# Ledger of designs, part 9: peptides against a protein of PDB entry 7C96

Target 1, 73 residues: chain A of PDB entry 7C96
Amino acid sequence: PVIPDDFRCPISLELMKDPVIVSTGQTYERTCIEKWLQAGHGTCPKTQQTLTSTVLTPNYVLRSLIAQWCEAN

## One batch from the design tools (peptide; aimed at target 1 D5 C32 P45)

Design b2_p13_4_s2 (made by RFdiffusion4, then SolubleMPNN; from b2_p13_4, 8 letters changed)
Fold by OpenDDE base, seed 3:
Structure b2_p13_4_s2 (fold): chain B 73 residues (1-73), chain A 13 residues (1-13)
Amino acid sequence: as target 1 above (73 residues)
Amino acid sequence: MEEKAQQILESMQ
């Protein structure tokens, strides 16, 4: 089945397993955004806005939605 | 969108 765009990481384009929210409100796969930050970038990959924080907040709601979708498909 | 994502992905490899 077709994976909803909101369930795919903007970087890897893969189904997210550990989605996290950055300060701009965008969600990425944890491993992808961590690599981006580790490389010294301080901007949001999707929006190019400067990150006001490097804190990554787990998107548990999205994680649950993805899990439910995977169970049904 | 996907083109930019690919560029980012490649830059991180």
Scores: peptide ipSAE 0.234, ipTM 0.827, DockQ to the pose 0.588
OpenDDE base, seeds 1, 2, 4, 5: peptide ipSAE 0.124, 0.170, 0.219, 0.155; ipTM 0.749, 0.786, 0.823, 0.771

Design b2_p13_4_s3 (made by RFdiffusion4, then SolubleMPNN; from b2_p13_4, 7 letters changed)
Fold by OpenDDE base, seed 2:
Structure b2_p13_4_s3 (fold): chain B 73 residues (1-73), chain A 13 residues (1-13)
Amino acid sequence: as target 1 above (73 residues)
Amino acid sequence: MEEEAKKILESMK
């Protein structure tokens, strides 16, 4: 089955397991964005906007939607 | 996505 674009991490291009939201509102796989930040970057990979915070907020709704999709496919 | 960002992201995969 084809993975919906919104369910794929913009970095890994893979189905997200632990999606987190950055200050710009974009969502990434936690491990991917953490590696990006640890590499010294302070911008959003997708939009190149400067992050106003490095806090990563779990996207529980998306996590649930992805889980439901996985159950059906 | 900017080309430089793409290069960096690809190197991290």
Scores: peptide ipSAE 0.072, ipTM 0.731, DockQ to the pose 0.283
OpenDDE base, seeds 1, 3, 4, 5: peptide ipSAE 0.061, 0.064, 0.021, 0.068; ipTM 0.719, 0.721, 0.519, 0.730

Design b2_p13_4_s4 (made by RFdiffusion4, then SolubleMPNN; from b2_p13_4, 8 letters changed)
Fold by OpenDDE base, seed 4:
Structure b2_p13_4_s4 (fold): chain B 73 residues (1-73), chain A 13 residues (1-13)
Amino acid sequence: as target 1 above (73 residues)
Amino acid sequence: MEEYAKKLLESMK
């Protein structure tokens, strides 16, 4: 079935397993955004906005929604 | 969108 856009990482375009929220409010797969930051980037990949923080917050709600979707599909 | 994602991935390598 078609994966909902909100469940896919904007970078990998794959179903997120460990979604994290950046300072701009966008959500990415943890490994993807960590690599982005480690590469020296200080902007949000999707919006190009400057990140006010490099803290990554787990998106537990989305994680649960994805799990529910996977169970149903 | 997909091309943009590819570019992002490449920039991380």
Scores: peptide ipSAE 0.122, ipTM 0.752, DockQ to the pose 0.846
OpenDDE base, seeds 1, 2, 3, 5: peptide ipSAE 0.118, 0.120, 0.097, 0.105; ipTM 0.748, 0.739, 0.725, 0.738

Design b2_p13_5 (made by RFdiffusion4)
Pose (drawn by RFdiffusion4):
Structure b2_p13_5 (pose): chain A 73 residues (1-73), chain P 13 residues (1-13)
Amino acid sequence: as target 1 above (73 residues)
Amino acid sequence: REEEAAEWKAEME
């Protein structure tokens, strides 16, 4: 069960199934960051930096790295 | 990290 931290969501602290990127460059689990934005916050959770967009963009390359790691272990 | 995640969850609630 040796899970690299880079693959963990800063909010869930668990492996990411649907990693998305916010305008600050930080990556979160979709369901976690969606709740954060639903609670009325307009800030990057990790950096407290205010957001310039609400667009969540899938981090496909990370999805690939995680998927690769998953099959090996 | 656990402390920060706990605080964020509390703010969301």

Design b2_p13_5_s1 (made by RFdiffusion4, then SolubleMPNN; from b2_p13_5, 8 letters changed)
Fold by OpenDDE base, seed 1:
Structure b2_p13_5_s1 (fold): chain B 73 residues (1-73), chain A 13 residues (1-13)
Amino acid sequence: as target 1 above (73 residues)
Amino acid sequence: EEKKAQEILEEIE
């Protein structure tokens, strides 16, 4: 089955396992965004907006939706 | 313009 675009990490393009939200509201796979930050970037990968915070917030709703989708497909 | 996945991935690997 085709994976919904909203369930894919903007960086890896793979189904997210541990989706996290950055200060801009964009969601990425945790490992991907952490690598980006560790590389010295202080911006949102996709939008290039400056991050007001480097705190990564787990997107539990999306994680749940993805889990439900995986179970059904 | 927003960056594409391939471009972003290339910058972190």
Scores: peptide ipSAE 0.415, ipTM 0.878, DockQ to the pose 0.460
OpenDDE base, seeds 2, 3, 4, 5: peptide ipSAE 0.374, 0.394, 0.394, 0.409; ipTM 0.868, 0.873, 0.875, 0.876

Design b2_p13_5_s2 (made by RFdiffusion4, then SolubleMPNN; from b2_p13_5, 9 letters changed)
Fold by OpenDDE base, seed 5:
Structure b2_p13_5_s2 (fold): chain B 73 residues (1-73), chain A 13 residues (1-13)
Amino acid sequence: as target 1 above (73 residues)
Amino acid sequence: SEKKAQEILESIE
């Protein structure tokens, strides 16, 4: 089935397993955004906005929604 | 976009 765009990482384009929110409010797969930050970038990959923090907040709601979708598909 | 995503992915791998 077609994966909803909101459930795919903006970087990997794959179904997110561990979605995290950056300071700009955008959500990415944890491993993807961590690699981006480790590469020395301080901006949001999707919006190019400067990150005010490097803290990654787990998107529990989205994680749950994705899990529910996977169970049904 | 897929093009943008690919560019980003290539920059971190």
Scores: peptide ipSAE 0.438, ipTM 0.883, DockQ to the pose 0.748
OpenDDE base, seeds 1, 2, 3, 4: peptide ipSAE 0.422, 0.417, 0.423, 0.422; ipTM 0.880, 0.879, 0.881, 0.881

Design b2_p13_5_s3 (made by RFdiffusion4, then SolubleMPNN; from b2_p13_5, 9 letters changed)
Fold by OpenDDE base, seed 5:
Structure b2_p13_5_s3 (fold): chain B 73 residues (1-73), chain A 13 residues (1-13)
Amino acid sequence: as target 1 above (73 residues)
Amino acid sequence: EKEKAEEILKQIE
């Protein structure tokens, strides 16, 4: 089935398993954004905006929605 | 969109 765009990581383009929100409000797969930050980048991959914080907040709502989608499809 | 993702992916691999 077709994976909703909001459920795909902007970096890997795959279904997210551990989605996290960055300071700009964009959501990414945890492993992807962590690698980006560890590589020395301080910007949002999607928007190129400078991150005001490197804190990654789990997007539990999205995680739940993805899990529900996976059960139905 | 896919092109941009690939460009970003190259920077973390």
Scores: peptide ipSAE 0.490, ipTM 0.895, DockQ to the pose 0.756
OpenDDE base, seeds 1, 2, 3, 4: peptide ipSAE 0.484, 0.484, 0.486, 0.482; ipTM 0.894, 0.895, 0.895, 0.895

Design b2_p13_5_s4 (made by RFdiffusion4, then SolubleMPNN; from b2_p13_5, 9 letters changed)
Fold by OpenDDE base, seed 5:
Structure b2_p13_5_s4 (fold): chain B 73 residues (1-73), chain A 13 residues (1-13)
Amino acid sequence: as target 1 above (73 residues)
Amino acid sequence: SEKKAQEILEQIE
């Protein structure tokens, strides 16, 4: 049961449990990106692009897909 | 990549 790359957080490299989307469109585990922002960073970890907003949008579709994958594997 | 992930983790530890 190899975890698809799209289901793993770019930072923790673990299966995402609470995936959130940043302003650049990249998705991370909530706890990881929150720590990044709390550390004073204003850029996207993956792309280095400046975040136009610090709002974190839940990626409900991905969360559902991951849940389905976990049930099947 | 694992290398980049490690670099990012070091900045939030």
Scores: peptide ipSAE 0.543, ipTM 0.905, DockQ to the pose 0.848
OpenDDE base, seeds 1, 2, 3, 4: peptide ipSAE 0.534, 0.537, 0.535, 0.538; ipTM 0.904, 0.905, 0.905, 0.905

Design b2_p13_6 (made by RFdiffusion4)
Pose (drawn by RFdiffusion4):
Structure b2_p13_6 (pose): chain A 73 residues (1-73), chain P 13 residues (1-13)
Amino acid sequence: as target 1 above (73 residues)
Amino acid sequence: SLTDYVTESLDKY
């Protein structure tokens, strides 16, 4: 059960199934960041930096790295 | 609260 931290969501602290990127460059689990934005916050959770967009962008390359790691282990 | 939960999670992270 040796899970690299880079693959963990800063909020869920678990492996990411649907990693999305916010305008600051930070990556979260979709369901976690969505709840944060639903609670009225307009800030990057990790950096407290205010966001310049609400667009969540899928981090496909990370999804690939996570998927690769999953099949090996 | 959700804010407390997120703060605690970021501290752990």

Design b2_p13_6_s1 (made by RFdiffusion4, then SolubleMPNN; from b2_p13_6, 6 letters changed)
Fold by OpenDDE base, seed 1:
Structure b2_p13_6_s1 (fold): chain B 73 residues (1-73), chain A 13 residues (1-13)
Amino acid sequence: as target 1 above (73 residues)
Amino acid sequence: SLEQEVQEALKKY
């Protein structure tokens, strides 16, 4: 089945397993964004905005929605 | 695309 765009990481383009929200409000797969940050980048990959914080907040709602989708498909 | 650029960048690490 076709994966909803909102369920795909902007970086990996794959279904997110551990979605996290960055300071800009964008959501990415944790591993992807961590690698981006560890590479020395301080910007949001998608928006290119400077991150006001490097804190990654788990997107539990999205995680749940994805889990539900996976169960149904 | 931007996504491709990011993907390529991440491949280096």
Scores: peptide ipSAE 0.305, ipTM 0.846, DockQ to the pose 0.124
OpenDDE base, seeds 2, 3, 4, 5: peptide ipSAE 0.285, 0.291, 0.284, 0.272; ipTM 0.840, 0.842, 0.838, 0.836

Design b2_p13_6_s2 (made by RFdiffusion4, then SolubleMPNN; from b2_p13_6, 7 letters changed)
Fold by OpenDDE base, seed 5:
Structure b2_p13_6_s2 (fold): chain B 73 residues (1-73), chain A 13 residues (1-13)
Amino acid sequence: as target 1 above (73 residues)
Amino acid sequence: SLEEEIQEALEKY
């Protein structure tokens, strides 16, 4: 089945398992964005905006939606 | 580089 774009990580292009929100409001797979930050980057991969914080907030709603989608497909 | 790889991936959107 076709994976909705909103369910794919902008970095890995794969279905997200642990989606997290960065300060710009964009969502990424946790492991992907952590590697990006650990590499010394301080910007949002998708928007190129400077991150005002490196705090990663779990996107529980999206996580649930993805889980529901996986059950149905 | 990692940055380059990510940018290339983003171009697919």
Scores: peptide ipSAE 0.155, ipTM 0.759, DockQ to the pose 0.871
OpenDDE base, seeds 1, 2, 3, 4: peptide ipSAE 0.092, 0.115, 0.129, 0.115; ipTM 0.740, 0.738, 0.744, 0.739

Design b2_p13_6_s3 (made by RFdiffusion4, then SolubleMPNN; from b2_p13_6, 7 letters changed)
Fold by OpenDDE base, seed 2:
Structure b2_p13_6_s3 (fold): chain B 73 residues (1-73), chain A 13 residues (1-13)
Amino acid sequence: as target 1 above (73 residues)
Amino acid sequence: SLEEEIEEALKKY
């Protein structure tokens, strides 16, 4: 089945397993955004906006939705 | 796309 766009990491384009939210409100796969930040980047990959914080917040709701989708598909 | 370009860039790490 077709994976909903909202369930795919903007970077990897793959189904997210550990989605996290950055300061801009965008959600990414944790490993992807961590690599981006570790590389010294201070912007949001998707929006190019400057990150006001490097704190990553788990997107529990999305994680749950993705898990449910995986079970059904 | 931008995302694809970023993805490719991140593969280097």
Scores: peptide ipSAE 0.104, ipTM 0.728, DockQ to the pose 0.124
OpenDDE base, seeds 1, 3, 4, 5: peptide ipSAE 0.088, 0.103, 0.094, 0.100; ipTM 0.726, 0.724, 0.720, 0.721

Design b2_p13_6_s4 (made by RFdiffusion4, then SolubleMPNN; from b2_p13_6, 6 letters changed)
Fold by OpenDDE base, seed 3:
Structure b2_p13_6_s4 (fold): chain B 73 residues (1-73), chain A 13 residues (1-13)
Amino acid sequence: as target 1 above (73 residues)
Amino acid sequence: SLEDEIQEALAKY
């Protein structure tokens, strides 16, 4: 089945397993955004806005939705 | 740059 775009990491374009939210409100796969930050970037990949914080907040709601989708498909 | 590459990938949306 077709994976909803909201379930795909903007960076990897793959189904997210550990989605995290950055300060701009955008969600990415943890591994992808961590590599981005480790590379010295201080902006949001999708919006190009400067990150006010490097804290990554787990998106538990999205994780649950993805899990439910995977179970049904 | 890596940033440019990612932006290019994002353009696929």
Scores: peptide ipSAE 0.146, ipTM 0.756, DockQ to the pose 0.693
OpenDDE base, seeds 1, 2, 4, 5: peptide ipSAE 0.119, 0.094, 0.110, 0.126; ipTM 0.761, 0.745, 0.759, 0.768

Design b2_p13_7 (made by RFdiffusion4)
Pose (drawn by RFdiffusion4):
Parts: sequence; C-alpha cells; structure tokens
Structure b2_p13_7 (pose): chain A 73 residues (1-73), chain P 13 residues (1-13)
Amino acid sequence: as target 1 above (73 residues)
Amino acid sequence: SYEEYVQESLEKW
C-alpha cells in the first residue's frame, strides 16, 4: 500500500480518481474542489490564492500516471 | 464545518 503523495488530493488525502486543475495550477479531486466552490469559497484551498476562473480542467497526464501506477500495484 | 475539515487536511498535508 505504498501510495505516492503526489497522487493524493490535498483535501481527501486519498488517491485521486478524477484529478482537476484550478487556475492557480493546483490539482484536486473533482468532488472535493467542487464542494469547496459550492460552500462559497473563491480561493485555492492549498494556497489561499484567490481564483481567477471557476473552470476545473481535467489533468489527463496525471490521470495517466495514476492509471499506470495502479496497474503495476 | 467543511472549511474546518479542509484546514485540518491542509495541516496534515
């Protein structure tokens, strides 16, 4: 069960299934960051930096790295 | 609250 931290969501602290990127460059689990934005916050959770967009963009390359790691282990 | 939960998670992170 050796899970690299880079693959963990800062909020869920668990492996990411649907990693998305916010305008600050930080990556979160979709369901976590969606709840954060639903609670009225307009800030990057990790950096407290205010956001310049609400667009969540899938981090496909990371999804690939995680998927690769999953099959090996 | 969810905010408190996020702050606790960031401390652990």

Design b2_p13_7_s1 (made by RFdiffusion4, then SolubleMPNN; from b2_p13_7, 8 letters changed)
Fold by OpenDDE base, seed 5:
Structure b2_p13_7_s1 (fold): chain B 73 residues (1-73), chain A 13 residues (1-13)
Amino acid sequence: as target 1 above (73 residues)
Amino acid sequence: SLEEEIKKALELS
């Protein structure tokens, strides 16, 4: 089945397993965004906006939605 | 570079 766009990481283009929210409100796979930040970047890959914080907040709602989708498909 | 790889990925998304 076709994976909903909102369930795909903007970086990996794959179904997110551990989605996290950055300061701009965009969501990424944790490992992907961590690599981006560790590489020295301080911007949001999707929007190119400067991150006001490098704190990554788990997107539990999306994680749950993805899990439900995976169970059904 | 990682940055270029990500940019390309974003373009494909």
Scores: peptide ipSAE 0.130, ipTM 0.740, DockQ to the pose 0.968
OpenDDE base, seeds 1, 2, 3, 4: peptide ipSAE 0.105, 0.105, 0.124, 0.104; ipTM 0.735, 0.727, 0.739, 0.723

Design b2_p13_7_s2 (made by RFdiffusion4, then SolubleMPNN; from b2_p13_7, 6 letters changed)
Fold by OpenDDE base, seed 3:
Structure b2_p13_7_s2 (fold): chain B 73 residues (1-73), chain A 13 residues (1-13)
Amino acid sequence: as target 1 above (73 residues)
Amino acid sequence: SLEEEIQEALKKY
């Protein structure tokens, strides 16, 4: 079935497995955003806003929602 | 597009 847009990483466009939140509130797949940051970028890929922190916070709620969706589909 | 720009940047690493 069609993957909900909110469940897809803005970078990979794939279903997120380990979604993390950046300082701007946007969520990405961990591996994708880590590569972005490691490449020397200090901005949010989607909003292009400067990140106030490089801390990546696991989005457990979204992870759970995705898991539920996967079980049903 | 933004997505294209991101992908191009990520391809370098």
Scores: peptide ipSAE 0.169, ipTM 0.780, DockQ to the pose 0.121
OpenDDE base, seeds 1, 2, 4, 5: peptide ipSAE 0.087, 0.065, 0.128, 0.092; ipTM 0.729, 0.703, 0.745, 0.731

Design b2_p13_7_s3 (made by RFdiffusion4, then SolubleMPNN; from b2_p13_7, 7 letters changed)
Fold by OpenDDE base, seed 5:
Structure b2_p13_7_s3 (fold): chain B 73 residues (1-73), chain A 13 residues (1-13)
Amino acid sequence: as target 1 above (73 residues)
Amino acid sequence: SLEEEIQKALELY
């Protein structure tokens, strides 16, 4: 089935398993954004905005929605 | 594309 765009990581373009929110409000797969930050980047991949924090907040709501979608499809 | 640029950047490290 067609995967909703909001369920795909902007970096990997794959269905997110562990979605996390960055300071700009954008959501990415944890592994992807961690690699980006580890590489020394301090900007949001999608918006190019400077991150005010490197803290990654789990997007539990999205994780749940994705899980429900996977069960139904 | 954005994805290509991100991948390129990640490959440099």
Scores: peptide ipSAE 0.118, ipTM 0.740, DockQ to the pose 0.115
OpenDDE base, seeds 1, 2, 3, 4: peptide ipSAE 0.080, 0.087, 0.118, 0.080; ipTM 0.722, 0.733, 0.738, 0.727

Design b2_p13_7_s4 (made by RFdiffusion4, then SolubleMPNN; from b2_p13_7, 8 letters changed)
Fold by OpenDDE base, seed 5:
Structure b2_p13_7_s4 (fold): chain B 73 residues (1-73), chain A 13 residues (1-13)
Amino acid sequence: as target 1 above (73 residues)
Amino acid sequence: SLEDEIKEALKKY
């Protein structure tokens, strides 16, 4: 089935398993954004905005929605 | 752009 765009990581373009929110409000797959930050980048991959924090907040709501979608499809 | 290049590279992981 067609995967909703909001369920795909902006970096990997794959269905997110561990979605996390960055300071700009954008959500990415944890592994992807961690690698981006480890590479020394301080901007949001999607918006190019400067990150005010490197803290990654789990997007539990989205994780749940994705899980429900996977069960139904 | 540089960020686009990095995003493409990260897709390999």
Scores: peptide ipSAE 0.140, ipTM 0.746, DockQ to the pose 0.204
OpenDDE base, seeds 1, 2, 3, 4: peptide ipSAE 0.087, 0.084, 0.096, 0.110; ipTM 0.693, 0.692, 0.700, 0.724

Design b2_p13_8 (made by RFdiffusion4)
Pose (drawn by RFdiffusion4):
Structure b2_p13_8 (pose): chain A 73 residues (1-73), chain P 13 residues (1-13)
Amino acid sequence: as target 1 above (73 residues)
Amino acid sequence: TIEEEVQRGREYF
């Protein structure tokens, strides 16, 4: 059960199934960041940096790295 | 709460 931290969501602290990127460059689990934005916050949770967009963008390359790690272990 | 979970994540990382 040796899970690299880079693959963890800063909010869920668990492996990411649907990693998305916010305008600050930070990556979160979709369901976590969506709840954060639903609670009325307009800030990057990790950096407190205010956001310049609400667009969540899938981090496909990370999804690939995670998927690769999953099959090996 | 979501704020507590964010704080926990800030302490962790």

Design b2_p13_8_s1 (made by RFdiffusion4, then SolubleMPNN; from b2_p13_8, 5 letters changed)
Fold by OpenDDE base, seed 3:
Structure b2_p13_8_s1 (fold): chain B 73 residues (1-73), chain A 13 residues (1-13)
Amino acid sequence: as target 1 above (73 residues)
Amino acid sequence: SIEEQIELGREYF
């Protein structure tokens, strides 16, 4: 089945397992965005906007939606 | 690299 675009990490393009939200409101796979930040970047990969914070907030709603989708497909 | 991966995948942004 085709994976919904909103369920795929903008970086890895794969189904997210641990989605996290950055300060710009965009969601990424935790490991991907952490690598980006660890490389010294302070911008949002997708929007290129400067991050006001490097705190990563778990997107529990999306995690749940992805889990439900996986169970149904 | 992660930077290259993002650049190559920019078409999806």
Scores: peptide ipSAE 0.104, ipTM 0.719, DockQ to the pose 0.718
OpenDDE base, seeds 1, 2, 4, 5: peptide ipSAE 0.067, 0.052, 0.095, 0.070; ipTM 0.721, 0.698, 0.712, 0.719

Design b2_p13_8_s2 (made by RFdiffusion4, then SolubleMPNN; from b2_p13_8, 5 letters changed)
Fold by OpenDDE base, seed 3:
Structure b2_p13_8_s2 (fold): chain B 73 residues (1-73), chain A 13 residues (1-13)
Amino acid sequence: as target 1 above (73 residues)
Amino acid sequence: SIEEQIEKGREYF
């Protein structure tokens, strides 16, 4: 079935397994955003906005929604 | 590259 856009990482374009939220409110796959930050970038990949923090917050709600979707499909 | 993937993502969303 077609994966909902909100369940795909803006970087990998794949179904997220460990979604995390950046300071701009956008969500990415942890491994993808970590690589971006480790490369020395301080902006949000999707919006290009400057990150006020490099803290990555787990998006537990989205993780749960994705899990439920996977179980149903 | 990751930069290319990001660009593709911006086009996708």
Scores: peptide ipSAE 0.115, ipTM 0.720, DockQ to the pose 0.907
OpenDDE base, seeds 1, 2, 4, 5: peptide ipSAE 0.070, 0.052, 0.055, 0.067; ipTM 0.714, 0.694, 0.697, 0.707

Design b2_p13_8_s3 (made by RFdiffusion4, then SolubleMPNN; from b2_p13_8, 6 letters changed)
Fold by OpenDDE base, seed 3:
Structure b2_p13_8_s3 (fold): chain B 73 residues (1-73), chain A 13 residues (1-13)
Amino acid sequence: as target 1 above (73 residues)
Amino acid sequence: SIEEQIELGRKYF
């Protein structure tokens, strides 16, 4: 089945397993965004906006939606 | 690199 775009990490383009939200409101796979930040970047990969914080907040709602989708497909 | 991956993938943004 086709994976919904909102369920795929903008970086890896794969189904997210540990989605996290950055300060701009965009969601990424944790490992992907952490690598980006560790490389010294302080911007949002998708929007190119400067991050006001490097705190990564788990997107539990999306995690749940993805889990439900996986169970149904 | 992840930077290159992002650049190549920007067509999906």
Scores: peptide ipSAE 0.116, ipTM 0.736, DockQ to the pose 0.642
OpenDDE base, seeds 1, 2, 4, 5: peptide ipSAE 0.085, 0.064, 0.115, 0.091; ipTM 0.740, 0.711, 0.733, 0.739

Design b2_p13_8_s4 (made by RFdiffusion4, then SolubleMPNN; from b2_p13_8, 6 letters changed)
Fold by OpenDDE base, seed 4:
Structure b2_p13_8_s4 (fold): chain B 73 residues (1-73), chain A 13 residues (1-13)
Amino acid sequence: as target 1 above (73 residues)
Amino acid sequence: SIEEAIEQGRKYF
């Protein structure tokens, strides 16, 4: 089945396993955004906005929704 | 750029 767009990481284009939210409100796969930040970047890949913080917040709701979708599909 | 890749639906890494 087709993976819902909101469940795919903007960077990896794959179903997210550990989705995290950045300061701009966008969600990415943890490993992808960490790689971007470790490369020395301080902007949001999706929006190009400057990140006010490099704190990554787990998106537990999305993780749960993805899990539920996977169980049904 | 990564921004362009995302917009075009292409993998960056």
Scores: peptide ipSAE 0.484, ipTM 0.908, DockQ to the pose 0.238
OpenDDE base, seeds 1, 2, 3, 5: peptide ipSAE 0.292, 0.178, 0.433, 0.130; ipTM 0.843, 0.776, 0.895, 0.744

## One batch from the design tools (peptide; aimed at target 1 L13 C32 P45)

Design b2_p14_1 (made by RFdiffusion4)
Pose (drawn by RFdiffusion4):
Formats: sequence, C-alpha cells, structure tokens
Structure b2_p14_1 (pose): chain A 73 residues (1-73), chain P 14 residues (1-14)
Amino acid sequence: as target 1 above (73 residues)
Amino acid sequence: TAAETLAEARAIAA
C-alpha cells in the first residue's frame, strides 16, 4: 500500500480518480474541489490564492501516471 | 492560515 503523495488530493488525502487543475496550477479531486466552489469559496484551497476562473480542467497526464502506477501495484 | 483553509475544505468535502 505504498501510495505516492503526489497522487493524493490535498483535500481527500486519498488517491485521485478524477484529478482536475484550477487556474493556480494546483490539482484536486473533482468532487472535492467542486464542493469547495459550491460552498461559496473562490480560492485555491492549498494556496489561498484567489481564482481567476472557475474552469476545472482534467489533468490527463496525471491520470495517465496514476493509471500506470495502479496496474503495476 | 493555509492549514486552517485546508482543514475547512476537508470538512466541507466530508
């Protein structure tokens, strides 16, 4: 069960199934960041940096790295 | 603080 932290969501602290990127460059689990934005916050949770967009963009390369790690272990 | 903001974010996502 040796899970690299880079693959963990800062909010869920668990492995990411649907990693998305916010305008600050930070990556979260979709369901976690969606709840954060639904609670009325307009800030990057990790950096407190205010957001310049609400667009969540999938981090496909990270999805690839996680998927690769998953099959090996 | 950033730690408090993350703790709040975790509570909200719970």

Design b2_p14_1_s1 (made by RFdiffusion4, then SolubleMPNN; from b2_p14_1, 7 letters changed)
Fold by OpenDDE base, seed 4:
Structure b2_p14_1_s1 (fold): chain B 73 residues (1-73), chain A 14 residues (1-14)
Amino acid sequence: as target 1 above (73 residues)
Amino acid sequence: SKEEALEEARKIAS
């Protein structure tokens, strides 16, 4: 079935397994955004806003929603 | 552009 856009990482375009929230409020797959940051970038890929923090917060709500969707589909 | 940034991030991630 069609994967909801909100469940796809803006970078990988795949269903997120470990979604994390950056300082801009955008959510990405952890591995994708970590690689971006490790490459020396300090901006949000989707919005191009400067990240005020490098802290990556797990998006547990989204993770749960994705899990529920996967169970139903 | 925003799309270009995402494309670069995609290249780095893969």
Scores: peptide ipSAE 0.686, ipTM 0.931, DockQ to the pose 0.929
OpenDDE base, seeds 1, 2, 3, 5: peptide ipSAE 0.685, 0.678, 0.682, 0.683; ipTM 0.931, 0.930, 0.930, 0.930

Design b2_p14_1_s2 (made by RFdiffusion4, then SolubleMPNN; from b2_p14_1, 6 letters changed)
Fold by OpenDDE base, seed 1:
Structure b2_p14_1_s2 (fold): chain B 73 residues (1-73), chain A 14 residues (1-14)
Amino acid sequence: as target 1 above (73 residues)
Amino acid sequence: SLDEQLALAREIAA
């Protein structure tokens, strides 16, 4: 079935397994955004906004929604 | 641009 766009990482374009929220409110797959930050970048890949923090907050709600979707499809 | 940045991010994450 068609995977909802909100469930796909903006970087990998794959179904997110460990979604994390950056300071801009955008959500990415943890491994993808960590590689971006480790490469020396301090902006949000999707918006180009400067990240006010490098803290990555787990998006548990989205993780649950994705799990529910996978169970139903 | 936004597209260029996402492209770069994808390259780095690959």
Scores: peptide ipSAE 0.756, ipTM 0.944, DockQ to the pose 0.944
OpenDDE base, seeds 2, 3, 4, 5: peptide ipSAE 0.752, 0.755, 0.754, 0.752; ipTM 0.943, 0.944, 0.944, 0.943

